Peptides against a protein of PDB entry 5EIB. Designs and how they scored, part 219

Target 1, 366 residues: chain A of PDB entry 5EIB
Amino acid sequence: VDLEPGTMDSVRSGPFGQIFRPDNFVFGQSGAGNNWAKGHYTEGAELVDSVLDVVRKESESCDCLQGFQLTHSLGGGTGSGMGTLLISKIREEYPDRIMNTFSVMPSPKVSDTVVEPYNATLSVHQLVENTDETYCIDNEALYDICFRTLKLTTPTYGDLNHLVSATMSGVTTCLRFPGQLNADLRKLAVNMVPFPRLHFFMPGFAPLTSRGSQQYRALTVPELTQQMFDSKNMMAACDPRHGRYLTVAAIFRGRMSMKEVDEQMLNVQNKNSSYFVEWIPNNVKTAVCDIPPRGLKMSATFIGNSTAIQELFKRISEQFTAMFRRKAFLHWYTGEGMDEMEFTEAESNMNDLVSEYQQYQDATAD
Target 2, 366 residues: chain A of PDB entry 5EIB as posed
Amino acid sequence: VDLEPGTMDSVRSGPFGQIFRPDNFVFGQSGAGNNWAKGHYTEGAELVDSVLDVVRKESESCDCLQGFQLTHSLGGGTGSGMGTLLISKIREEYPDRIMNTFSVMPSPKVSDTVVEPYNATLSVHQLVENTDETYSIDNEALYDICFRTLKLTTPTYGDLNHLVSATMSGVTTCLRFPGQLNADLRKLAVNMVPFPRLHFFMPGFAPLTSRGSQQYRALTVPELTQQMFDSKNMMAACDPRHGRYLTVAAIFRGRMSMKEVDEQMLNVQNKNSSYFVEWIPNNVKTAVCDIPPRGLKMSATFIGNSTAIQELFKRISEQFTAMFRRKAFLHWYTGEGMDEMEFTEAESNMNDLVSEYQQYQDATAD

## One batch from the design tools (peptide; made by RFdiffusion4, then SolubleMPNN)

Design b2_p22_2_s2 (from b2_p22_2, 11 letters changed)
Fold by OpenDDE base, seed 3:
Structure b2_p22_2_s2 (fold): chain B 366 residues (1-366), chain A 22 residues (1-22)
Amino acid sequence: as target 1 above (366 residues)
Amino acid sequence: MKVVSRRAIAEEAKARAAKLKF
C-alpha cells in the first residue's frame, strides 16, 4: 500500500515482486507530502476502503487468522497517517485479532523532514491505543549500528533496511516454524506484554559484523548471547541500562546446543540482573530454531520490553514540544481537517506513556 | 493517573505472569 504509484512498480520489479498478488497492490496518485493529516484524513482516507476490501478478502481466505502485521514509518505521511488509519479501521473490524507493527522511528541524523516529530507523535498516540505489539525500529539506532558496528561511512536507506529485514526475519521465526515458543502472535503478546499500553519493544539482532571483520568472527552461542544484550546492538535508540526489562525474548537460529543456550541465557540474566524487574518471575524466554537464516550458520534475535524505551518517546516529545510551542507548520495539518486539540491529546498520551514506564521502572516487589 | 501502589503493580504483574503460557 502506498499513496504514490511509483513504489508499487519498484516492488513488482523487485526480486520478490511475484510473491504478492497483483490485486493486493493498492496505491494513490498524490502522495502524503510527509504530512500525517494527508495520510489520515484526506488522501489516505480516500484510499482506505480499497485497502480494507483487500484486507477482508485476504482475511476470509485465511485458514486461521491470528492478526495483522503492519510495516510502516512514523516520520513520513503515508506510513504514519495512512498506516495508523488502517490500524484503527482494522481494529474496529477485527477487535479480537492481534495488531502487530514494525514502526520505524524518525531521526534527524537520517532525514531532514522538519515535521517528523508531529508525524511520529500523532502516530504513537494511535499505536498506544490500537496495537497489541509494536517493534520500535529507530532510524537513529540503525544509523549508529551501520556507522559504528558495520563500519559504513555513509549509511544508506538500503543499509538500514537490511537491518530491519534481518530483525523482522528474526522476530517472526517462531511464527514461521512450528513447535516454538511464541508460535502465534497472541502467545507472543501474552509473554511480552504484562501491561496493555506497554507494548513497545526494542529489537536487536546478532551477528552484526562489518564486511572487513566477517572472516575473523566466530559464531558461537556465547558471542551471540553477549551481542544481543549489548546496548549498541539495540535497534531502538535507548540504553537498556537506563531502565529495567519487564520481559525479554531471545530467538536463536541454527544448529546449536539447547543446553549451551540455556547456560548462556542464565549467565547473561545473572550478569544483568539489576536491569530486570524482580517482580515479574521468569520474564526471559528463549526459543531455538534449528533452521539458520540465509547466509549465516547461526543468529540470535532479541526482543526487549524495557522501561528504557521511554528515552525514545522523550526524544520525540522534546522535538514535538519545541515545534508545537511555536505553532510551526500546524496550518499544513489543520488545513487537512485536523483539530489543534489532537496534537495536545497525542502529546499528553505520549507523556502519560513515559510516566507509566517510569512508574513500572521504580516499582518494587514489596 | 491512579497512583497504583508499587505492591499492587507487582501483584498484578505476578498474577499476569502466572497466566503466561510457556
Scores: peptide ipSAE 0.021, ipTM 0.471, DockQ to the pose 0.083
Fold by OpenDDE base, seed 2:
Structure b2_p22_2_s2 (fold): chain B 366 residues (1-366), chain A 22 residues (1-22)
Amino acid sequence: as target 1 above (366 residues)
Amino acid sequence: MKVVSRRAIAEEAKARAAKLKF
């Protein structure tokens, strides 16, 4: 789905364009112009029914519909505005199905789109209410991984999207291969989301190795375990050491000893015990899939529900507030039928979410 | 790399897709 035809042509002409049904390419002509309101109330609203018709058709063809997965950006107008409109409309029609998102967070390191803080804040407001699980994929973290860990001097969108694709492949492993922990979206939500609003995940992927050191690095369970818990390896620009893990899932892939995985996972929890809440028993879950990812002997994917995710929301909130206080570009949104109250509600709900994460961070076992 | 436009992203994606055909 896109409000611009040119993106759909890129997907269709891509290496995997033939895996999608031609009729499932739904697109507009005008685009959202990086405006959430165009995505949500005007251009996106004109297209939403045609998307829902496709969603219905594909849902009816499912033997067992678990839910929906949306991949979108929160900085743009289509991914943010139309993406959240679609989430709302799908949730209205399928209230008993899981809504999962891969939400790409904007960063001033990656984009110069001045209104990204508005689009992100308005989107986060919708995601808090209308998703069950959201993978926070932060362009800032992706850029920093590419630069610092992968030693890329000038990270490209291609390099960032490679990390995104590896992470998405990792977190969906349990859904794609039988006999795994979290083998369905609902089970993942039950295991990862102790409180309904606190459904924002910090993903991570290991191994991440620079091209220059790749030949010298052994792929071992200890190294994978150490790397996936490293703050520098998080795909969200948050330091887990500034918060506490509510829940963690680790998904190992490849031929390895389950005993060695369990030992290393226990060791990393014990070493980092101060960064876990004590009042959620068995809050770390491990899965091992014998099937490695393409081109690797083994990998590990991390999913963290951490109160440190508030750093990401605070960053967006600070940028939002700095613009909103000046009424900067508001006429672009109000001209599409938005009220200034909707900005204030979105800011408030995101600040409430930050406060909720902080409350659970500071909570002690009675 | 600060990308200012979706068009530049789409052009980069097309250029990358073109490079993968070789």
Scores: peptide ipSAE 0.000, ipTM 0.337, DockQ to the pose 0.014
Fold by OpenDDE base, seed 1:
Structure b2_p22_2_s2 (fold): chain B 366 residues (1-366), chain A 22 residues (1-22)
Amino acid sequence: as target 1 above (366 residues)
Amino acid sequence: MKVVSRRAIAEEAKARAAKLKF
């Protein structure tokens, strides 16, 4: 789905374009112009019913509908505005199904789109209320991984999207292969989301290795485990050491010893024990899938629900506030039927979310 | 296709969004 036809043509002409049904390409003509309000109230609202018709048709074809997975950006107008409109509409029609998102967070290091903080804040407001699980994929973290870890001098969207795809493949492993922990979206939510509003995850993927060092790096369970818990390996630009993990899931892939995985996972938890809440028992879950990702002997994917994610929301909030106080570009949104009050409500709800994370960070066992 | 004015679409979308907050 997009409000721009050119993106659909790119997907259709791509190496996997034939996997998608032609009738499932729903697109507009005008785009959102990086405006959340165009995505949510005007251009997106004109297209949403056509998307819902496709969603309904595909849902009816499922033997067992677990829920929905949306991949979108929060900095743009379509992914943010129309994406959150779709989430809302799907939630209304399927209130008993899981809503999962892969939400790409904007960064000034990756995009020069000045209104991204508005689009992101307005989107987060919707995601807090209407999603059950949100993977926070931060373009800042992706850029920093590409530059620092992968030694890419000029990271491209292709390089960032490679990390996104590896992460998405990792976190969905348990859904795609039988006999795994978190084998359905609801079990994942039960294990990962102790508090309904605190459903924003820090993903990570290992191994991440520069092209020049790949040949010299052994892929071992200890190395994967150590890399997953490294702050520099998080796909969200926050330091887990500045917060506490509420819950963690680790998904190992490839032929490895379950015993070695359990030993290494215990060791890393003990080493990082100060960065876990003590009042949630058994808050680390581990899965092992014998099927490695393509081109790797083994991998590990990390899912963290950490109070440190508030650093990401604080960054967006600071950028939002700096623009909103100046009423910068507000006429672009109000001209599409938005109220200035909706900005204040979205800012408030995101600040409340930050406060909730802080409250649970500071909570002790009685 | 009924050419619904952008304004009418925006007002309907705003009315839908307002219902989700309660």
Scores: peptide ipSAE 0.007, ipTM 0.393, DockQ to the pose 0.030
Fold by OpenDDE base, seed 4:
Structure b2_p22_2_s2 (fold): chain B 366 residues (1-366), chain A 22 residues (1-22)
Amino acid sequence: as target 1 above (366 residues)
Amino acid sequence: MKVVSRRAIAEEAKARAAKLKF
């Protein structure tokens, strides 16, 4: 789905374009112009019923519909505005199904789009209320990985998207291969989400490999475990050491000793015990899949529900507040039928979420 | 200032989105 045809043509002409049904390409002509309001209330609202018709048709063809997975950006107008409209409409029609998202957070290091903090804040407000599970894929973190870790002087969207693809492949391993931990979206939610609003995940991946570098780094299980818990391997721009883990899932892929994995996972928890909440027992879950990712002998994927995710939301909130206090660019949103009150409510809800994470960070077992 | 509840704003947003269906 897109409000621009050019993206759909790129997907259709791509190496995997043939895996999608032609009738499942739903697109507009005008685009959202990086405006959440165009995506949510105008251009996106005109297209949403055509998308819902396809969603219904595909849902009816499923033997066992678990839920929905959306991949979208929060900085643009289409992914943010239309994406959150779709989430709301799908939630209304399928209230008993899991809503899972891969939400790409904007960064001024990656895009010069001035209104991205508005689009992101308005989107986070919708995600707090209408998703069950949200993987925070932060363009800030992706850029920093590409630039600092991978030594790419000029990171491209192709380089960022390679990291996104590796992460998405990692976190979905348990859904794609039988006999694993969190084998369905609902089990993932039960294990990872102790409180309904606190469903924003910090993903991480090891080893970090650049696109086209066959670095046959044969990592050991200890090295994978250490790198997976390293803040530099996180796809969200927050330091886990500035917060506490509520829940963790670790997904190892490749041929390795389960015993060695369990020993290393116990060792990393014990070394980092101050960074876990003590009042959630057995809050670290581990899975091992014998099937490695393409081009690697082994990998580890991290899913963290951490109170440190508030650093990501604070960054967006600070950028939002700097513009909103001056009413900068608001006329582009109000011209599409938005009220200034919707901005204030979105800001308030995101700040409440930050306060909730801080409360659980400071909570001790009495 | 009437503190409009998050629910009332969500309902108003839904009502606006519904009016754009022609």
Scores: peptide ipSAE 0.008, ipTM 0.397, DockQ to the pose 0.028

Design b2_p22_2_s3 (from b2_p22_2, 13 letters changed)
Fold by OpenDDE base, seed 3:
Structure b2_p22_2_s3 (fold): chain B 366 residues (1-366), chain A 22 residues (1-22)
Amino acid sequence: as target 1 above (366 residues)
Amino acid sequence: MKVKARRAIEEEALARASKLKF
């Protein structure tokens, strides 16, 4: 789905264009112009019914519909505005289905789009209410991983999107291979989301290795375990050491010893015990799939529900507040039928979410 | 038949993605 035809043509002409049904390419002509309001109330609203018809048709063709997975950017107008409109409309029609998102967070290090903090804040407001699971994929963290860990001097969107793809492949492993922990989206939500609003995850993928170091890196369970818990490996721009893990899932892939995985997972929990909440028992879940990702002998994917995710929301809120106090660019949103009140409500709800994470961070066992 | 085709497509997708050698 896009509000621009050129994106669909790029996907269709791409190496995987043939995996999608032609009728499932739904697109507009005008684009969103990086405006959430165009995505949500005008251009996106004109297209949403055509998307919902496709969603219905594909849902009816499912033997067992678990839920929906949306991949979108929160900085752009289509992914943010139309993406959140679609989430709302799908939630209304399918209230008992899991809504999962891979939400790419904007960063000034990666994009010069000045209105990204508005689009992100308005999107987060919708995601808090209408999603069950949101993987926070921060462009800042992706850039930092590409630059610092992968030693890419000039990271491209291709390099960032490869990290996203590896992570998405990792977190969906249990859904694609039978007999695993978190074998469905609902079980993942039950294990990962102790409180309904606190459903924002920091993902991570291991191994991440620079091209120059690949030949020297041993792929071992200890190395994977150490890397996936490293703060520098988080795909959300927050330090897990500044918060507490509510829940963690680790998804190992490849032929490895379950005993070694359990030992290393216990060791890393014990080493990082101060960074876990004490009042959620058995809050670390581990899965092992014998099937490695393509091109690797083994991998690990990390999913953290941490109160440190508030650092990401604080960053967006600070940028939002700096523009909103000046009413900068608001006329582009109000001209599409938005009220200034919707900005204030979105800011408030995001600040409430930050406060909720802080309360649970500071909570002690009774 | 359908599951093998999807796996081959996902594996081929992962192949082409994995040609992005990190």
Scores: peptide ipSAE 0.013, ipTM 0.433, DockQ to the pose 0.017; fails the geometry check
Fold by OpenDDE base, seed 1:
Structure b2_p22_2_s3 (fold): chain B 366 residues (1-366), chain A 22 residues (1-22)
Amino acid sequence: as target 1 above (366 residues)
Amino acid sequence: MKVKARRAIEEEALARASKLKF
């Protein structure tokens, strides 16, 4: 789905374009122009019914519909505005199904789009209310991983999208291979989301290795485990050491000892015990899938529900507030039928979310 | 059948992408 035809043509002409049904390419002509309001109230609203018809048709073809998985950006107009409109409409029609998102957070290190803080804040407001699980994939963290860890001098969108795809493949492993922990979206939500609004996950992937060091790196369970809990491997630009994990899931892939995985997972929890809440028992879940990702002997994927995710929302809020106090670019949104009050409500709800994370960070077992 | 084929293609995609950067 896109408000621009060129993205659909790029997907269709790509190496995987043939895996999608032609009728499932729904697209507009005008685009959203990086405006959330165009995505949500105008151009996106004109296209939404055509998307919902496809969603219904694909849902009816499922033997057992678990839920929906959206991949979108929060900095743009289409992914942010139309993406959140679709989430709302799908939630209305399928209230008993899980809404899962892979939400790409904007960063000034990656995009020069000045209005990204508005689009992101308006999107987060919708995601708080209408999603059950949101993987926060932060372009800032992806850029920093590419630059520092992968030693890429000039990270590209291709560079970032590879990390995204590896992470998405990792977190969906349990859904794709039978007999795993969190084998369905609902079980994942029950294990990962202790409080309804606190459903924003910090993903991570291991191994992350620069091309120059790959030949010298062993792929071992201890190294994967240590790298997954390293703040530098988080796909969200927050430091887990500045917060507390509410819940964690680790998904190992490849032929490895379950005993060794359990020992290493216990060791890393014990080393990082100060960064977990003490009042959620058994808040770390581990899965092992014998099927490695292609090209690797083994991998590990991390899913963290951490109060440190508030650092990401604070960054967006600070950028939003700096623009909104000046009413900068606001006329582009109000011209699409938005009220200034909706900006204030979205800012408030995101600040409330930050406050909720802080409350649970400071909470003790007493 | 279709789900296994999609999975194999997605894993092949991930493999090609992983070979490009790993």
Scores: peptide ipSAE 0.000, ipTM 0.424, DockQ to the pose 0.018; fails the geometry check
Fold by OpenDDE base, seed 4:
Structure b2_p22_2_s3 (fold): chain B 366 residues (1-366), chain A 22 residues (1-22)
Amino acid sequence: as target 1 above (366 residues)
Amino acid sequence: MKVKARRAIEEEALARASKLKF
């Protein structure tokens, strides 16, 4: 789905274009112009019914519909505005299905689009209410990984999307291969989401290796485990050491000793015990899939529900507040039928979410 | 039956992606 035809033509002509049904390409002509309100109330609202017709048709073809997975950006107008409209409409029609998202957070390091903090804040407000689980994929973290860890001098969207694809492949491993932990979306939510609003995940991936160092790197279970818990391997720009883990899932892929995985996972928990809440028993879950990702002998994928994710929301909130206090660019949103109150409500709900994460961070076992 | 079809589609998509020099 897109509000621009050129994106769909690029996907269709791409190496994977033939994996999608031609009739499942739904697109507009005008685009959203990086405006959430165009995506949500105007251009996106005109297209949403055509998308829902495709969603219904594909849902009816399922033997057992678990839920939905949306991949979208929060900085643009289409992914943010139309994406959150689509989530709301699917939630209304399928209230008993899991809503999962891969939400790409904006960063000034990657895009010069000034209104991204508005689009992101308005989107987070919708995601808090209408999703069951959201993977926060932060363009700031992706850029920093590409530049600092991978030693790419000029990271491209191709380089960022490679990290996104590796992470998405990792977190979905349990859904794609039988006999794994969290083998369905609902079981993932039950294990990862202790409180309904606290469903924003910090994903991480190991190994992250620069092209020049690949030949010298041994891949071992201890190294994968250590890197998977390193803040530099997180796809969200927050430091887990500034918060506490509510829940963790670790997904190992490749031929390895389950005993060695369990030993290393116990060691990393014990070493980092101060960064876990003590009042959630058995809050770390581990899965081992014998099938490695492509081009690797082994990998580890991390899913963290951490109170440190508030750093990401604070960054967006600070950028939002700096513009909103001046009413900068608001006329582009109000001209599409939005009220200034919707901005204030979205800011408030995101600040409430930050306060909730802080409350659970400061909570001790009595 | 559908899990085999999904694996075949993933394997075919993976096989197509192998021709992409990452």
Scores: peptide ipSAE 0.000, ipTM 0.417, DockQ to the pose 0.016; fails the geometry check
Fold by OpenDDE base, seed 5:
Structure b2_p22_2_s3 (fold): chain B 366 residues (1-366), chain A 22 residues (1-22)
Amino acid sequence: as target 1 above (366 residues)
Amino acid sequence: MKVKARRAIEEEALARASKLKF
C-alpha cells in the first residue's frame, strides 16, 4: 500500500516484486507530502476502503487468521497517517485479532523532514490505543549501528533496510518455523505484554559484524548472547541500562546446543539482574530454531519490553514540543481537517505512556 | 555533548524551516 504509484512500481520491478499478488497492490496518485493528516483524513481516507477490501479477501483466505502485521514509517505521511488509519479500521472490523506493527521511528540523522515529530507523535497516539504489539525500529539506532558497528561511513536506506529485514526475519522466526515459544501472535503478546499499553518492543539482532571483521569473528552461543544484550545492538535508540526489562524473548537460529543456550541465557540474566524487574517471574523466554538465516551459521534475535523505551518517546516528545509551541507547520495539518486539540491529546497520551513506563521502572517487589 | 548537537540540529532545522518559502 502507498499513496504514491512510484513506490509500487519500484516494488514490482524489484527482485521480489513477483512474490506479491498484483491485485494486492493498492496505491494512490497524490501522496501524503510527509503530512500525517493527508494520510489519515484526506488522501488516505479515499484509499482505505480499497485496502480494507483486499484485507478482507486475504483474511477470508486464511485457514487460521491470527492477526495483522503492518510495516510502516512514523516519519512519513503515508506510513504514519494512512498506516494508523488502517490499524484503526482493521481493529474496528477484527477486534479479536492481534494487531502487530513494525514501526520505523524517525531520526534527524536519517531524514531532514521537519514535520517528522508531528507525524511520529500522532502515530504513537494511535499505536498506544490500537496495537497489541509494536516493534520499535528506530532510524537513530539503525544509523548508529551502520556507522559504529558495521563501519559504514555513509549509511544508506539500503543499509538500514537490511537491518530492518534481519530484525523482521528474526522476530517472525517462531511464526514461520516449528517451535514452542511464541508460535503465534497471541502467545507472543501473552509472553511479552504484561500491561496493555506497554506493548512497545526494543528489537535486536546478532551477529552484527563489519565486513572487514567477519573473517576474524567466531560465531558462538556466548558471543551471540553477549551481543544480543549489548545496548549497541538495540534497534531502538535506548540504553537498557537506563531502565528495566519487563519481559524478554530470545530467538536463536542455527544448529547449537539448547543446553549451551540455556546456560548462556541464565548467565546473562544473572549478570544483568539489576536491569530486570523482580516482580515478573520467568520474564525471559528462549527459543531455538535449527534453521539458520540465509548466509549465517547461527543468529540470535532479541525482543525486549523495557522501560528504557521511554527514551525514544521522550526524544520524539521534545522535538514535538519545540515545534508545537511555535505552531510551526500546523496549518498544513489543520488545512486537512485536523484540530489543534488532536496534537495536544497525542502529546498528552505519549507523555502518559512515558510516565507509565517510569512507574513500572521504579516499582519494587513488596 | 549529545544535547548541544541536537539543539544545533533543531535550531538549524528551525532556521531552515523559517527559510522554507512554501
Scores: peptide ipSAE 0.000, ipTM 0.251, DockQ to the pose 0.014

